# Designs tried in a protein design run: peptides against a protein of PDB entry 6UG1. Part 182

Target 1, 304 residues: chain A of PDB entry 6UG1
Amino acid sequence: SNEERKRRKYFHMLYLVCLMVHGFIRNEWINSKRLSRKLSNLVPEKVFELLHPQKDEELPLRSTRKLLDGLKKCMELWQKHWKITKKYDNVGLYMRTWKEIEMSANNKRKFKTLKRSDFLRAVSKGHGDPDISVQGFVAMLRACNVNARLIMSCQPPDFTNMKIDTSLNGNNAYKDMVKYPIFWCEVWDKFSKKWITVDPVNLKTIEQVRLHSKLAPKGVACCERNMLRYVIAYDRKYGCRDVTRRYAQWMNSKVRKRRITKDDFGEKWFRKVITALHHRKRTKIDDYEDQYFFQRDESEGIPD
Target 2, 301 residues: chain A of PDB entry 6UG1 as posed
Amino acid sequence: SNEERKRRKYFHMLYLVCLMVHGFIRNEWINSKRLSRKLSNLVPEKVFELLHPQKDEELPLRSTRKLLDGLKKCMELWQKHWKITKKYDNEGLYMRTWKEIEMSANNKRKFKTLKRSDFLRAVSKGHGDPDISVQGFVAMLRACNVNARLIMSCQPPDFTNMKIDTSLNAYKDMVKYPIFWCEVWDKFSKKWITVDPVNLKTIEQVRLHSKLAPKGVACCERNMLRYVIAYDRKYGCRDVTRRYAQWMNSKVRKRRITKDDFGEKWFRKVITALHHRKRTKIDDYEDQYFFRRDESEGIPD

## One batch from the design tools (peptide; made by RFdiffusion4, then SolubleMPNN)

Design b2_p24_2_s4 (from b2_p24_2, 10 letters changed)
Fold by OpenDDE base, seed 1:
Structure b2_p24_2_s4 (fold): chain B 304 residues (1-304), chain A 24 residues (1-24)
Amino acid sequence: as target 1 above (304 residues)
Amino acid sequence: EKKYEEFLKKLLEELKEEFEEYEK
């Protein structure tokens, strides 16, 4: 019905805001001074120096290579720190079906929201789910004065799915769901004027995204619970930015059709949500990023 | 926690009103 379409659109919007606020709260928690002091001790001086290379005036690429090596070593150090990776309770922050939402409305399963104190303890001990681990990795880089962003791929239910039964065939193995991350890191490269993508936990990869990312879900089974639609970046100064364009190869052709921003109302609405979560002034880093997104939009072209 | 809950409630209320206005 038209009413069910409206209901699903509204619920998608509500759920998206809740996810974006969750990311904002986690981004504040990882700025904890107490956590920062503990995590800085995990990084030896030699690795800290690689994270802060001098500018090579002859070949700026040498400075980027040092930063990349420093980030690789930080991933290795983080793996040594992290002792217990817990499975997600149910689907974690991966995408739920409409049927699962309807069934969960009847079962007031008190989502035991992890308290700030419990989160900080989990990160400090190296015990938690993959999301906590990524968030802790971002905290470690920030503790080393690296300009690291927390990235969240927000997974609201698909409002474009109008099927009554949206039950996933029971074969969506936990393995297919967690094949791609929901949270990752970006690090600002001041030499190349680009964001470096870092997945320290899931794929254990560092990439300089040009046209496509390894973190973008591929294959039907993986996309059922992880649709790349809303990739939100939270920086150390409480900036909030939509960085979906970086990770979406086909933003205009495919991704936009699955976003609330497919129409003018949804674009304005989503911009208000971003603005409400963006607590810093614009910087030259934002200018370089917007220029990169513009070039990516031009290069994709208009969908046929 | 309370500050974020209040912020979230307010934001959700504003976004609800905007949605209800658009779907009229």
Scores: peptide ipSAE 0.148, ipTM 0.799, DockQ to the pose 0.782; fails the geometry check
Fold by OpenDDE base, seed 3:
Structure b2_p24_2_s4 (fold): chain B 304 residues (1-304), chain A 24 residues (1-24)
Amino acid sequence: as target 1 above (304 residues)
Amino acid sequence: EKKYEEFLKKLLEELKEEFEEYEK
């Protein structure tokens, strides 16, 4: 019905705001001075020096290579720190079906929200789910004065799915779900003027994204609970930016049709949410990033 | 925390009103 379409659109919008605020709160928690002091001790001086290379005036690429080597060593150090990776409770922050949402409304299951103190303890001990592990890795890089962003792929229910029953069948549903991450890291490369993508936990990869990312879900089964639609970046200065364009190969032709920003109302609404979560002034880093997004939009073209 | 919860409630209420106006 038209009423069910309106209801699903509205519920998607509310759920998206809740997810974006969750990312904001986690980004505040990883700025903890107490956590920073503990995590800085995990990084030897030699690795710290690689994270902060001198500018090579002859070949800036040499400085980028040192930074990439430093980030690789930080991933290895993080794997040694992290002792227990817990499975998600149910589906974590992956996408729920409409049927699962309706069934959950009937079940008075108190979602135990993780407290700030419990989160800081989990990161310090190296015990938690993959999301806590990624968030802790971002905290470690920030403790080393690296300009690291927390990235969140927000998974609200698909308001474009008008099927009555959206139940997912299959024994491998969890394995396919966790094949691609929901949280990752970006690091600013001051030499190339680009963001470096880092997945320290799931794929254990470092990328300089040009046209496509390995973090973008591929295949029907993996996309059922992980649709790339809202990739939000949270920086150490409480900036909030939509970085979906980096990870979406087909932003204009495919991804936009699955976003609330497909129409002018949804674009204005979403801009208001981003502005509400963005607590810093614009910088030259934002200018370089917007220029990169512009070039990616021109290169994709307008879908016919 | 509380200030952000109040901000979120206000934002959600405002977004609800804007949605109800747009869908009329």
Scores: peptide ipSAE 0.106, ipTM 0.773, DockQ to the pose 0.729
Fold by OpenDDE base, seed 5:
Structure b2_p24_2_s4 (fold): chain B 304 residues (1-304), chain A 24 residues (1-24)
Amino acid sequence: as target 1 above (304 residues)
Amino acid sequence: EKKYEEFLKKLLEELKEEFEEYEK
């Protein structure tokens, strides 16, 4: 019905805001000075030096290579620190079906919210789900004075799915769900003027994204609970930016159709949410990023 | 915590009103 379409659109919007606020809160928690002091001790001086290379005036790419090597070593150090990767409770922050939402609304199960103290303890011990692990990795890089962003792929329910029953069948549903991450890291490369993508936990990869990312979900089964639609970046200065364009090859032709920003109202509404979560002044880094997104939009073209 | 809950509540109320106005 038209009413059910409106209801699903509204619930998608509400759920998206809750997810984006969750990312904002986790981004604040990983700025903990107490956590920072503990995590900086995990990084040897030689690795710290690689994270902060001198500018090579002859070949700036040499400086980028040192940074990439430093990030690789940080990923290895993080794997040594992280002792227990817990499975997600149910689906974690992956996409729920409409049926799961309706059934959950009837079940007044108090979701046990993780408190800040419990989060900081989990990161410090290396015991938690993959999201806590990624968030802790971002905290470690920030503790080393690296300009690292927390990235969140927000998974609100698909308001474009008008099926009555959206139940997902299959024993492999969890494996397919967790094949691609929901949280990852970006690191600013001051030499190339680009963001470096780092997945320290799931794919254990470092990428300089050009046209596509390995972190973008591929295949029907993986996309059931992980649709690349809202990739939000949270920086150490409480900046909030939509970085979906980096990870979406087909932003205009495919991804936009699955976003609230498919129409002018949704674009304005989503801009208000981003603005409400963006607590810093604009920087030259934002200018380079916006220029990159513009070039990516021009290169994709307008879909026919 | 309370500050974020209040902020979230207010933001959700504002966004609800804007949605209800647009869908009229």
Scores: peptide ipSAE 0.131, ipTM 0.789, DockQ to the pose 0.753
Fold by OpenDDE base, seed 2:
Structure b2_p24_2_s4 (fold): chain B 304 residues (1-304), chain A 24 residues (1-24)
Amino acid sequence: as target 1 above (304 residues)
Amino acid sequence: EKKYEEFLKKLLEELKEEFEEYEK
């Protein structure tokens, strides 16, 4: 019905706001001064120097290579720190079906919200789910004065799916779900004027995204619970930015159709949410990023 | 438009307050 379409759209919008606020709060928690002091001790001076290379005036690429090597070593140090990777409780922050939402509404199971103190303890001990691990990695890089962003792929229910029963098939569902991350890191490369993508936990990759990322879900089974639609970046200064364009190969042709921003109302609404979560002034880094997104939009073209 | 902006502000405030209360 038209009413059910409106209901699903509205629920998608509310769920998206809740996810984006969750990302914002986790970004505040990883700015903890107490956590920062502990995590800085994990990074030896030699690795710190690689994270902060001098500008090579002849070949800026040499400085980028040092930064990439520093980030690789930080990823290795993080693996040594992280002792226990817990499975997600149920589906974590991956996409739920409409049926699962309806069933969960009937089951008054109090979602055990992780407290800030428990999060900080989990990161400090190296015990937690992959999301906590990624968030802790971002905290470690920030503790080393690296301009690292927390990235969240927000997975609200698909309001474009009007099927009543989306029974996701059985046992392999978890493996397919966790094949691609929901949280990752971006690091500002001041030499190339680009964001470097870092997945320290899931794929254990460092990427300079050109046209597509390895972090973008591929295949039907993986996309059932992880649809690239809303990739939100949270920086150390409480900036909030939509960075979906970086990771979406087909933003205009495919991704836009599954976003609330497919219409003018949804675009204005989503811009208001971003603005409400964006607590810093614009910087030259935002200008370089917007220029990159513009070039990516021009290169994709308008879908025929 | 204004009603949705107020709703979003209120929702964000309520979500912030709920989270701040859970941090106590």
Scores: peptide ipSAE 0.031, ipTM 0.645, DockQ to the pose 0.049

Design b2_p24_3_s1 (from b2_p24_3, 11 letters changed)
Fold by OpenDDE base, seed 4:
Structure b2_p24_3_s1 (fold): chain B 304 residues (1-304), chain A 24 residues (1-24)
Amino acid sequence: as target 1 above (304 residues)
Amino acid sequence: TLEELLSLFSEEQLKLIEELLKDL
């Protein structure tokens, strides 16, 4: 019905705000001075120097290569620190079906909220789910004075799916779900004027995204619980930015149709949400990023 | 569900969400 379409749209909006606020809160928690002091001790001086290379005036790419090597070594150090990767409880922050949403509305399950103290302890011990691990990795890079962002792929229920979702039953569903991450890291490369994408936990990859990312879900089964629609970046200065354009190859043709921002009302509303979560002044880094997004929009063209 | 999602937040965090939703 038209009413059910409206209900699903509004529920998607509410769910999206809650996810974005969750990302904001986790970004605040990883700025903990107590955690920073502990995590800085995991990074040897030689690795710190690689994270802060001098500008090579002849070939800026050499400086970028040092930074990439430093980030690779940080991923290796992080893997040694991280002792226990817990499975997600149910689906974690992956996308739920509408049926799962309706069924769990009837079940008053008290979910255990992870407290800030418990999060900080989990990161410090190297015990937790993959999301806590990624968040802790971002905290370690920030402890080394690296301009690292927490990236969150927000997975609200698909308001464009008007079907009664069949329950995604089976062990294969979890493997397909966790094939691609929900959280990752970006690091600012001051030499190339670009964000470097870092997945320290899932794919264990570093990439300089040009047209497509390895972190973008591919295949029907993987996209059932992980649709790339809202990739939100949280920086160390409490900036909040939509960076979906980086990871979406087909932003205009495919991704936009599945976003609340498909219409002017949804675009204006989503801008209010971003503005409410953005607690810093604009910087030249934002200008370079916006220029990159503009060039990506022009290069994709208008879908025929 | 919404209740499960809301259970991820403290009461203070829920108030922040409610405030953000009022302004939206």
Scores: peptide ipSAE 0.067, ipTM 0.788, DockQ to the pose 0.427; fails the geometry check
Fold by OpenDDE base, seed 3:
Structure b2_p24_3_s1 (fold): chain B 304 residues (1-304), chain A 24 residues (1-24)
Amino acid sequence: as target 1 above (304 residues)
Amino acid sequence: TLEELLSLFSEEQLKLIEELLKDL
């Protein structure tokens, strides 16, 4: 019905705000001074020096290569620190079906909210789910004075899916779900004036995204619970930015049709949400990023 | 601000958000 379409749209908007606020809160928690002091001790001086290379005036690419090597070594150090990767409880922050949402409304499941103290303890011990692990990795880089962002791929229910029964079958569903991450890291390269993508936990990869990312879900089974639509970046100064354009090859032709921002009302609403979560002044880094997004929009073109 | 974001919701919606946020 038209009523059910409206209900699903509003529920998607509400769920998206809740996810974005969750990302904001986790980004605040990883700025903990107590956690920072503990995690800085995991990084030896030689690795710290690689994270902070001098500018090579002849070839700035040499400085970028040192930073990339430092980030690789940080991923290796993080793997040694992280002792226990827990499975997600149910589907974690992956996308739920409309049927699962309706069934969950009837079941008063006490979700155990992770307290800030328990999160800080989990990161310090190296025990937790993949999301806690990624968040802890961002905290370690920030402890080394690296300009690292927490990235969250927000997975609200698909308001464009009007099927009544959206039940997903079977045991392989978990493996397909976790094939691609929900959380990852970006690091500012001051030499190339670009963000470097880092997945320290799932794919264990470092990428300089050009046209598409390895972190973008591919295939029907993986996209059932992980649909790239809202990739939100949280920086160390409480900045909040939509960085979906970096990871979406087909932003205009495919991704926009699945976002609330497909219409002017949704665009204006989503801008208000971003503005409310953005607690810093604009910087020259934002100018370079916006220029990159503009060039990516021009290169994709307007879909016919 | 967070207050400006919260002002986008009715009191009933805010309670629902608080319940949903307790479950996140």
Scores: peptide ipSAE 0.026, ipTM 0.702, DockQ to the pose 0.077
Fold by OpenDDE base, seed 5:
Structure b2_p24_3_s1 (fold): chain B 304 residues (1-304), chain A 24 residues (1-24)
Amino acid sequence: as target 1 above (304 residues)
Amino acid sequence: TLEELLSLFSEEQLKLIEELLKDL
């Protein structure tokens, strides 16, 4: 019905806000001074120097290569620190089906909310799910004074799916779900004026995204619980930015149709949500990023 | 449900959500 379409749209909007607030709160927690002091001790001086290369005036690419090598070594150090990777309880922050949402309504299972103290302990011990691990990696880079963002791929239920039964095929559902991350890192390269993408936990990759990312879900089974729609960046200064354009090859033709921003009402509303979560002034880094997004929109063209 | 979604948050987190939702 038209009523059920409205209900699913509003539930998607509310769920999206709650996910974006969750990302904001985790971004505050990883700014903990106590955690920062502990995590900085994991990074040797030689690796710190690679993270902070001098500008090579002859060949700026040499400075970028040092930064990339420093980030690779930080991933290796992080793997040594992390002792226990827990599986997600149920689906974690991956996308739920509408059937799962309706069935869970009937089962008042009190989810145990992870407290800030428990999170800080988990990161410090190297014990937790992949999301806690990525968040801790961002905290370690920030402890080394690196301009690292926490990236969250928000997975609200698909309001464009009007099927009554949205049950997923069972056998490989978890493996397909966790094939691509929900959380990752971006690091500002001051030499190339670009964000570097870092997945320290899942794919264990570092990339400079041009047209497509390795972190973008591919294949039907992987996209059932992980649809690239809302990739939100949280920086060390409490900035909040939509960076979906970086990771979406087909933003205009495919991704926009699955977003609340497909219409003017949804675009205005989503801009308010981003503005409410954006607690810093604009910087030259934002200008370079917006120029990159503009060039990516022009290069995609208008969908036929 | 909304209740399950809200159960993912502490009371402090719910207050922050409520504050953010008032500004939306």
Scores: peptide ipSAE 0.032, ipTM 0.731, DockQ to the pose 0.289
Fold by OpenDDE base, seed 2:
Structure b2_p24_3_s1 (fold): chain B 304 residues (1-304), chain A 24 residues (1-24)
Amino acid sequence: as target 1 above (304 residues)
Amino acid sequence: TLEELLSLFSEEQLKLIEELLKDL
């Protein structure tokens, strides 16, 4: 019905806000001074120097290469620190079906919310799910004075899916679900004036996204629980930015149709949500990023 | 705050969210 369409749209909006607030809270927790002091000790001086290369005036690319090598070594150090990767409880923060939402409603399961103290202990011990591991990696880079962002791919239920029964086939569902990450890192490259994408846990990759990302879900089975729609960046100064354009090849033709921002009402609403979570002044880094997004919109063209 | 979060929704949206949350 039209009522069910409205209901699913509004529930999608609520769920999206709850996910974005979750990302904001986790970004605050990884700014812990106590955690920072512990995690800085994992990075030896030689790796710290690679993270902070001098500007090569002849070839700025040499400085970027040093930073990339430093980030690679930080990923290796992080793998040594991380002792136990737990599976997600149920589907974690991956996308639920409408049926799973309705069924979870009837189950008054006391969601054991992870407390800040438990999170900080999990990161310090290297014991937790992949999301906690990524968040801890961002904390380690921030402890080394690297301008690292926490990235979250928000997975609200698909309000464009009007099917009643969306029961997913069980056996391979977990492997396909976790094939692509929900959380990752971005690092500011002051030499190239670009964000470097870092997945320290899932794909264990570093990339400089131009047109395509390895982190963008591909294939029907992977997209059932991970649709790239809302990629939100949380910085060390409590900035909040929509960075979906970086990771979406087809923002205008494909991604926009599955976002609340498909209409003017949804666009204005989503801007209010971003503004409410953005607790810093604009910087030149935001100008370079917006210029990159503009160039990406022009290069995609108008969808046929 | 919860109030800031709720301020992102119209009264009509809040009623539908409350109905959804009662049915959940």
Scores: peptide ipSAE 0.026, ipTM 0.672, DockQ to the pose 0.075

